# Peptides against a protein of PDB entry 4N78, part 216

Target 1, 186 residues: chain A of PDB entry 4N78
Amino acid sequence: HFQVICRLLGYQGIAVVMEELLKVVKSLLQGTILQYVKTLMEVMPKICRLPRHEYGSPGILEFFHHQLKDIVEYAELKTVCFQNLREVGNAILFCLLIEQSLSLEEVCDLLHAAPFQNILPRVHVKEGERLDAKMKRLESKYAPLHLVPLIERLGTPQQIAIAREGDLLTKERLCCGLSMFEVILT
Target 2, 155 residues: chain B of PDB entry 4N78
Amino acid sequence: MAELQMLLEEEIPGGRRALFDSYTNLERVADYCENNYIQSADKQRALEETKAYTTQSLASVAYLINTLANNVLQMLDIQASQLRRMESSINHISQTVDIHKEKVARREIGILTTNKNTSRTHKIIAPANLERPVRYIRKPIDYTILDDIGHGVKW

## One batch from the design tools (peptide; made by RFdiffusion4, then SolubleMPNN)

Design b2_p23_1_s2 (from b2_p23_1, 11 letters changed)
Fold by OpenDDE base, seed 4:
Structure b2_p23_1_s2 (fold): chain B 186 residues (1-186), chain C 155 residues (1-155), chain A 23 residues (1-23)
Amino acid sequence: as target 1 above (186 residues)
Amino acid sequence: as target 2 above (155 residues)
Amino acid sequence: SEEELQQILETAQPVIDAALERL
């Protein structure tokens, strides 16, 4: 599903969706969530010492349950605050999955374009073959597919310009060094 | 351009007119041949004359049709060439616009991106300064990043 | 051939014209 979304929206559509999601997340964080956090901080016990380890895991859990009883019983926390936190979480996950899907599509595009852009795959050298000879054979095999040199030889100046720009756009991808998700987390 | 104009304005209309005139003339020749055959005392001579006129008329019409057809074909070839040139120009403009749109889209999404931290060091250094939107520094594409994703096609 | 047809036309046209003048 996310791959299809990436293909349909393209870079511009993804950017718009991400910007809107960021606005929503910001609104939720600065609004309702912040207000609930402030309220919770006011009702939180000022002195909560760690119980002695001698009480064991069940006793420690019961202790914290007792200390937080008033907070847990706060009905609005479960209905509104946790729902908003879920929405924020879903938005973050959505952004992550979109970025991952976009990266996969970009990688596929790069792989498909590679033979036409003088990008040779890593050659597995079989026993007894010289790497240099195999590389030279591979270069010779794919040389006729190099699009930009071909167009430079046979094309009009306008076609050459378009081919060069297209080649550049094909090579320059977000997956090569950029992350959207890191920006979302800040 | 001058050749196409000559074909459209002079040669093809002229050929059509010549063919029409030929039709009218052939009707007159047919009437003449009929009357000549009826009035002639030597029917054999009149028949041979009619045969000669018929052959000549057919040759004339064939020539006129062939000339006109060739001119029309030439006109169509020129027009087809013009259309191909126009198509090429439109395609060039379309590609230029698409490239421009793609560049704009990439700038827009680029604003929402930061450089991937390749450093294994866990120090979440909160960047203190709201650094200016990092201009997309065209770093040479290190394709080594693809090495981990691409299961090498076992050739 | 187109050349042969043209030659036939050139030879035929005066005969047609002469016949039309007699009408």
Scores: peptide ipSAE 0.024, ipTM 0.595, DockQ to the pose 0.004; fails the geometry check
Fold by OpenDDE base, seed 5:
Formats: structure tokens, sequence, C-alpha cells
Structure b2_p23_1_s2 (fold): chain B 186 residues (1-186), chain C 155 residues (1-155), chain A 23 residues (1-23)
């Protein structure tokens, strides 16, 4: 599903969606969640000491439950604040999955473009084969597929310019060094 | 363009008119040959003359048809060439627009990106305000990193 | 050949024209 979304939206659509999600997350964090956090800080017991271990786990739990009873029983916390936190969580997850899917698509595009861009995979050399000879054979095999040199030789000046620009855009992908998810987490 | 215009406005219509005139003239020649044969005491000579006119008439019609056909073919070739040039121009514009759109899209998404931290250091260091390197770091794409990812995509 | 046809026509046209003038 996320792959389809990435393909459908493209870079521009993803950017728009991510921007809107960031706005939503920001609004949730700075608005409702912040207000609830402030309220919770106000009602938080000023002095909450760790009870003695002699009370055992049940007694300690009961102690903390009693100290936090007003917070735990706060109905709006469960209905509104946790809902907003879920929305934030879903937004983060969505962004992560979109970025992962986009990265996969970009990688696939790069791999598909590689033969046309004079990018050769590392060939596993079997025992006894010279790496250089195998690489040279591969270079010779794919040399006719080098798009930019081919267009430079056969194309119009306009086609050459477009081909070079397209080649550059193909090589320059987000997965090569950029992350959107890190921006979302900051 | 001038050649196409000449073909459309002058040569092809002129050729059609010439062919029509030739038809009319051939009818007159036929009438002449018929009358000449009837009136001539020397039927053999009249027949040979008719044969000569017939051959000439056929040759003239053949030439007119051939000339007209060649002009029509030339017209079609010019038109086809014009269409190809137009198609090429449209494609060039389309590609230019697509590249532009892609550049805009790349800029837009680029604003939402930061450099991947390669440092495995455990400390969630608050990303220092790393200057948004808006610049596509043209690092040579090491495609070897992609070798491990290819196994999972079910085609 | 187109050249041969043209030569035939060039030779034929005056004869046709002369025949038409006699009509």
Amino acid sequence: as target 1 above (186 residues)
Amino acid sequence: as target 2 above (155 residues)
Amino acid sequence: SEEELQQILETAQPVIDAALERL
C-alpha cells in the first residue's frame, strides 16, 4: 500500500502530505497535548516518595495508584489526550513507512538506471577468473547502453541538455543521503 | 513551407487541370482519328497515324499522372516531416516541463529532509541545527549498499 | 524512367498540339 502511495504521489505529493502531517503533529503537540501535560503537572503530587519495599509489589502499586488516582481517573486524559497521542503515533508511523517505501522505490529506480549510467554492479568472480577481464567484458557489454554518451553523439543540443539533466536527477535521490524521518522526529 | 504551398496551390491543381484538359484533348484526337480513318482512301496510313496519336496520347497521360502522383507524394512527405518536427517540438516542451516539475518537487521534498547521520554513536544527540545542506551532496552513489535490499521485492 | 517519359512527352506534345491546331 505504501509503495502504491509513493508511486502515486511522487516527490511532490509526498512532500505535501508530509508537510501537512507535520502541521497536524505540531498542532497536536503544541496545543492539546501541551495543555494536558501542563494540567497533569499541576495536579501531580509535589512529593511522591518511593514507598518502602516492605509493602511488597501490590502495596507499592496501590500506593502509586492512590497518589495518581486523580490523574488515572481523569476521563479526558483517556478520551482526548490518548487519542491525540495515537494520532501523533500514527502520523510518525506513516512518515516512517512512506520514507521506507520511497527509499525502496528510489533504490529500484537507481538499479534500473545503472546500466544506462555506466554503473556496473560488483561482479562475483569465480575462482580462476580475472576480475579485470570480467569487468572489461561487462563494460563492453553495457557501453552501448550509456544513455548520455549515446545522446551526446546522436542527439540534438536540446536532447543532450535534457539527457544530462535527467541523468543528474536520476542520480540525485533522497536515499543517497537525506532523511525525512529525522526531520519529523526533531 | 514555400514548397508545400506551391504544391498545394499551384502544382497539384495545375496537374489536375492539365489532366482534365488532356482528357478533353484526347477526345478531340479520337474524333479526329475516327474521321480521318473514314475519309482517308489510304486506310493503312490512317491506321498508322491513329496508332501514333494513341501512343502519344497514352504517353502524355502517363506523364501527367506520374507528375501529379509524384507531387502528391512529395506533398505528403513534406507534411509528414512537418508533423514529425511538430511532434519533436511538443516532446521537447513536455520533457522540459516534466524536468521543471521534478525539480520543483525535489526542492519541496528537500526542505523536509536532513542529512542522514551515519554515526552509529548511541547518544541520541539532539540534532544540532545542522545547517540545512540544501545542496544535493553529489557524493558518488555507492550502489553496493543496495545489494542487500534487492532480495525482498517480490516482482 | 521519368527522364524517358519526359523525353517522350516533349517529343509528343508538339505533335499533339499540331494535330489540335489542324482541327
Scores: peptide ipSAE 0.024, ipTM 0.587, DockQ to the pose 0.004; fails the geometry check
Fold by OpenDDE base, seed 1:
Structure b2_p23_1_s2 (fold): chain B 186 residues (1-186), chain C 155 residues (1-155), chain A 23 residues (1-23)
Amino acid sequence: as target 1 above (186 residues)
Amino acid sequence: as target 2 above (155 residues)
Amino acid sequence: SEEELQQILETAQPVIDAALERL
């Protein structure tokens, strides 16, 4: 599903969606959530000491549950604050999944373009074969597919310019060194 | 362009007129040959003359048709070439627009990106010294402090 | 050949014209 969304939106559509999601997240964090957090900090126990380890994990959990029970049971906290936190969480997950899907599409595009751009994979050398000879053979095999040199030889100046520009745009992808998700987390 | 215009405005219409005029002339020649054959005392000579006119007339028509056909073919070839050039121009414009849109899109998404950094995860170290537990005393929470948040009622 | 056809036409035209003048 996310792959289809990435294909439909393209870079521009993804950017718009991500920007809007960031605005929503910012609005939720700086608005309602911040207000609830401030209010909750005022009502939080000023002194919450760690219970003795002798109580074990169940006893410690019960201790903290008892201290925070009234806060957790507050109806508006559950209905509004926790809902907003869920929305933020969903937005973050959406951004992550979109970026992952976009990265996969970009990798696929790079792989499809590679033979036309003189990008050859590292070849596994079998016993008795020289790597250099094998690479040279591959290069010669795929040389007729090199699009930019072909157009430079046969094309008009305008076609050459477009081909070079298209080649550059094909090579430069976000997955090569950029992350959107890291920006979302900051 | 000048050649196409000449073909469309002069050569092809001129060829069509010439063919039409030739048809009219051939009808007159046929009538002449018929009358000449009927009136001539030497029927063999009249027949040979008619054959000569027939051959000449057929050659003339064949030439006119061939010339006209070649001009029409040339016109179509020029038009086909013009259409190919127009197609190439449209494709060039389309590609230019697409590349431009892609560059804009990449700039827009680019501002939402940062360099991939290796995040160092810090291990959470558990505190070594457990302080003595104070007896848990439940303090009631005053929810009136939350009345200003959400849909709470101020009492 | 186109040249042969043209030669035939050149030879034919005076005959056609002469025939038309006799009409």
Scores: peptide ipSAE 0.026, ipTM 0.599, DockQ to the pose 0.004; fails the geometry check
Fold by OpenDDE base, seed 3:
Structure b2_p23_1_s2 (fold): chain B 186 residues (1-186), chain C 155 residues (1-155), chain A 23 residues (1-23)
Amino acid sequence: as target 1 above (186 residues)
Amino acid sequence: as target 2 above (155 residues)
Amino acid sequence: SEEELQQILETAQPVIDAALERL
């Protein structure tokens, strides 16, 4: 599903969605969540000692539940605050999954374009074959497919410019070194 | 431009008129040949004359058809060439616009990106000193301060 | 071309001759 979304939206659509999500997240964090957090900090027990490990996980949980009883019983915390936190979480997950899906699509595009851009795969050399000879053979095989050099020889100046720009746009992808998710987390 | 206009406005219409005129003339020639053959005492000579006129007429029609056909073909070739040039221009503009749109889109998404940094795992420094327990006095928390916060789910 | 016309005339001539012979 996320792959389809990436294909449909493209870079511009993804950017718009991400910007809107950031606005929503910012609004949630600076508004409702911040207010709840401030209130919770005020009501938080000033001293909460770790219970003895001898009580086990259930006893420890019961201890903390008792210490936080007033907070846990606050109905609005469960309904509003946790819902907003869920929304933020969903937004973060969405951004992550979109970025991952986009990266996959970009890698596929790069792989498909590679033969036309003089990008040769690392060939596994079988025993007894010279790597250099095999690489040279591959280069010669794909040489006619090099689009930019072909257009540079046969095309008009305008076509050459477009081909070069297209080649650059094909090579330059976000997956090569950029992360959107890191920006969202900051 | 001038050649195409000449073909469309003068040569092809002129050729069509000439062909039509030739048709009417051929009918007259046929009538003449028929009458000449009937009236001539020397039928062999009349036949030879008819043969000559027939050959000449056929040649003239063939010439007119060939000329007209060539002019039509030439017209079509010129038009095809013009269309190809127009198509090339449109394609160039389209590609330029698409590249521009893509660049804009990439700039827009680019502002939402940062360089992939290998996050050095920040060592969580465990806090050293266990603070001594201060006796918590339970004061009733007034949560009404939050009543105006959120979408107002009144329970 | 004049050559094509000549070829058309050459190909038509036998047909004309045959038609004239039937006459």
Scores: peptide ipSAE 0.024, ipTM 0.592, DockQ to the pose 0.004

Design b2_p23_1_s3 (from b2_p23_1, 10 letters changed)
Fold by OpenDDE base, seed 4:
Structure b2_p23_1_s3 (fold): chain B 186 residues (1-186), chain C 155 residues (1-155), chain A 23 residues (1-23)
Amino acid sequence: as target 1 above (186 residues)
Amino acid sequence: as target 2 above (155 residues)
Amino acid sequence: SLEELQQVLETARPAIEKALKRL
């Protein structure tokens, strides 16, 4: 599903969605969540010591239940605050999954474009073969597929310009050095 | 352009008129041949004359049709060439617009990005300030990141 | 007139014959 969304939206659509999500998250954090956190801090017990282990797990649970009774009974915490926190969490997860899906798509594009852009894979050399000879054979095999040189030889000046720009856009991908998710986390 | 205009305005209309005139003339020739055969004392000579006129008329019409057909074909070829040139121009404009849109989109998404913290093995330029979003600037990307990708891809 | 038509046809004959030979 996320892969389809990435394909459908493209870079522009993803950017718009991410910007709107960031606005929503910011609004939730600075608004409702902040107010609830402040209120919770005010009602939080000032002195809450860990009970003795002699009370056992049930006794310790009852102790904390009693200490936090007012907080647990605060109905608005579950209905509003926790819901907003879920929304923030979902937004973060959405951003992560979109970026991962986009990265996979970009990697696939780079791999598919590689033979046409004079990008050769590293070849495993079997014992007894010369690496240089194998690389030379590979270069010779893919030489006719080099798109930009081919268009430079056969194309019009306008076609050459478009081919060069297209080649550059194909080579320059976010997955090669950029992350959106790191920005979202800051 | 001048050749196409000549074909459209002069040669093809002229050929059509000539063919129409030929039709009218053929009717006259047919009437003449019929009357000549009826009135002639030498029926064999009249028949041979009719055959000659028929052959000549058919040859003339065939020539006119062939000339007109060739002119129409030439016109269509020129028009097809013009359409191909227009299509090429439109495609170039479309591609230019798409490239521009992609550049804008990449600038927009680039504002939302920072450099990845990669392991020391990848020569990725780390931003000077990791804490701030870095605008996407089109710079040549080091493809060394692809060195780890595709070891198993059999082309 | 039929004579004028014959004259036109006769003048066109060499051109027609030449064109037919090229076909």
Scores: peptide ipSAE 0.017, ipTM 0.624, DockQ to the pose 0.004
Fold by OpenDDE base, seed 1:
Structure b2_p23_1_s3 (fold): chain B 186 residues (1-186), chain C 155 residues (1-155), chain A 23 residues (1-23)
Amino acid sequence: as target 1 above (186 residues)
Amino acid sequence: as target 2 above (155 residues)
Amino acid sequence: SLEELQQVLETARPAIEKALKRL
């Protein structure tokens, strides 16, 4: 599903969705969640000492339940605050999954473009074959597929310019060194 | 453009008219040859003259058809070339627009990105002082001893 | 520029239409 979304939206659509999600998250964090956190901080017991171990586990639990009773009984915390936190969590997860899916799509694009861009895979040399000979053979095999040099030889100046720009755009991908998710976490 | 216009407006219509006129002329020539043959005392001469006119007329028509056909083919070739040029222009425009859109999109998404922190594996320098693990000898705390003392004062 | 491209498109449109009408 996320792969389809990435293909459908493209970079621009993904950017728009991510920006809107960030706005929503920011609104939730700075608005409702912040207010609830402030309220909770006010209701928090100022002094919560560890009860004596002599009370045993049940007694300690009852003690903490009593100390936190006001927080636990705060109905709005369960209905609104936790829901907003879930929404934030879902938004973060969505962003992560979109980035992962986008990265996969970009890698696929790079792999498909590689033969046309004189990017040769590192071939595992079987025992007894010279790496250099295999690489030369691969270079020779894929030489006719080098698009930019071909267009530079046969194309018009305008076609050459477009080919170079297209080649650059094909090579430059986010997955090569950029992360969106890290920005979201900050 | 001038050549195509000349073909469309002058050469092809002119060729069509010439062909139509030649048809009319052929009918006149045929009538002449028939009458000449009937009226002539020397039928052999009249026949030879008819053959000559027939050959000339056929050659003329063949020439007109060939010229017209070549002009039509030339017209079609020019039009095909124009269409190819238009297609190329449209493709160029389309590609330029797509590249531009892609650049804009990449700038927009780029704002939402940061460099992947190469995880500097900070070598957690284990502090050299291995504080001797205090062997917590878990003496099993026999909690059974506390079972008897629990007079839970009900508050 | 995008504006230049738009201008080219707008200038090309009549030419294309004219060419199509001649086809």
Scores: peptide ipSAE 0.016, ipTM 0.643, DockQ to the pose 0.015; fails the geometry check
Fold by OpenDDE base, seed 3:
Structure b2_p23_1_s3 (fold): chain B 186 residues (1-186), chain C 155 residues (1-155), chain A 23 residues (1-23)
Amino acid sequence: as target 1 above (186 residues)
Amino acid sequence: as target 2 above (155 residues)
Amino acid sequence: SLEELQQVLETARPAIEKALKRL
């Protein structure tokens, strides 16, 4: 589904969605969530000591439950805060998955374009074969597919310019060195 | 442009008129030949004359049709060439616009990106014990695994 | 009428022959 979304939206659509999500997240964090966090901090017990280990896990849990009773009751009554946190979490997850899906699409595009751009994969050489000879053979095989040189020979100046720009746009992808998700987390 | 205009305005209409006139003339020739044969005392001569007129008339019509057909074909070729040039121009504009849109889109998304921190591989200070450097055999990413994806092979 | 037709045909004859030779 995310792959389809990436294909449908393209770079522009993804950018718009990401920007809007960032605005929403910022609004939630700086508004409602911040207010709830401040309120919770005010009602937090000033002194919460670790109970004795002798109480075991259940006793320790009950102790903390008692110490945090007001907070738990407040949190249960104020479900809006948790809903907003869920929304933030979903937004972050959405951004991550879009970026991953976009990266996959970009890699596929790069791979499909590679034969036309004189980008040859390293061929696994079987034992006894010269790598150089195989690479040369491969280069010779795909030489007629080199689009930009072909257009440079046969095309108009305008076509050459477009071909070069298209080639550049094809080669330059976000997956090569850019991350959107890191920006979102910051 | 001048050639196309000449074909459209003069040659083709002229050829069509000539062909129409030829049809009318052929009818007159036929009537003449019939009457001449009936009235002539020398039927053999009249027949030979009729054959001659028939041959000449057919040849003239064939020429007119051929000329007209060639002119029409030439006109169509010129028009097709003009359309191809127009298409090329439109395609060029379209491609330019698309490239521009793509550049704008990439700038917009680019603002939302940062460089992937290539985690500086902290020099794992090789502990003094010569654990044989596990040669990171960079398994060459066998991109051949992806060869089947591009050709629509539904996995 | 026939004389006019003959004249038209005779004038067209060289053009026809020339066109036929080009074919």
Scores: peptide ipSAE 0.021, ipTM 0.624, DockQ to the pose 0.004; fails the geometry check
Fold by OpenDDE base, seed 2:
Structure b2_p23_1_s3 (fold): chain B 186 residues (1-186), chain C 155 residues (1-155), chain A 23 residues (1-23)
Amino acid sequence: as target 1 above (186 residues)
Amino acid sequence: as target 2 above (155 residues)
Amino acid sequence: SLEELQQVLETARPAIEKALKRL
């Protein structure tokens, strides 16, 4: 589903959706969630000591449950806060999944374009084979597919310009060094 | 353009008219040959004359058809070339627009991106103050209290 | 024969006229 969404929206559509999600998340965080957090901080015990490890996991859990009883009860009463947190969580997950799907698509595009852009994979050299000889053989094999040099030789100036720009756009992808998710987490 | 116009307005219509006139002339020649054959005392001479006129007429028609056909073919070639040029122009415009749209889209999404920082995993420093835990009596944890937390399906 | 020629011309006439109309 996310792959289909990425294909349908493209870069522009994804950008719009991400911007709107960020606005929603910001509004939730600065509005209702902030207010609930402030209220929860007011009712929070001033001193909550770490229980001894000797109590084990159940004892530690009970200790915190007792110390936070009023907060838990308050949180249970304030279902809106949990819903808002869920919405924020869903938005974050959505952004993550979109970015992952987009990255996969971009990688596929790069891989498909590679033979046409003189991007050769590192070949595994078997024992006894020279890496240089293998690379030369690969270069010779794919040389006729190099699109930009071919167009530079045979094309009009306008075609050459378009080909160069297209080549640049093909090479420059977000997956090469950019992250949207990191921006969302900040 | 001038050549195409000449073909469309002068050469092809002219060729069509010439072919039509030739047809009319052929009919007249046929009538003449028929009458000449009937009236002539020398049938052999009349026949030879008819053959000569027939050959000449056929040759003239063949020439006219060939000329017209060549002009039509030339017209079609010129039109095909024009269409190819138009297609090329449209493709260039389309590609330019697509590149522009892509650049705009990339700028928009680029604003939402940052460089992948290999942020060093900040070591969560555990607070060192092990305060002495008060002796807590373990009561059985009733997990049913958690049943009301979340969108759990009330079974 | 002249008759054959006439027949060829008569058969060709509609074709020629049709071709001329298509042009």
Scores: peptide ipSAE 0.013, ipTM 0.627, DockQ to the pose 0.005

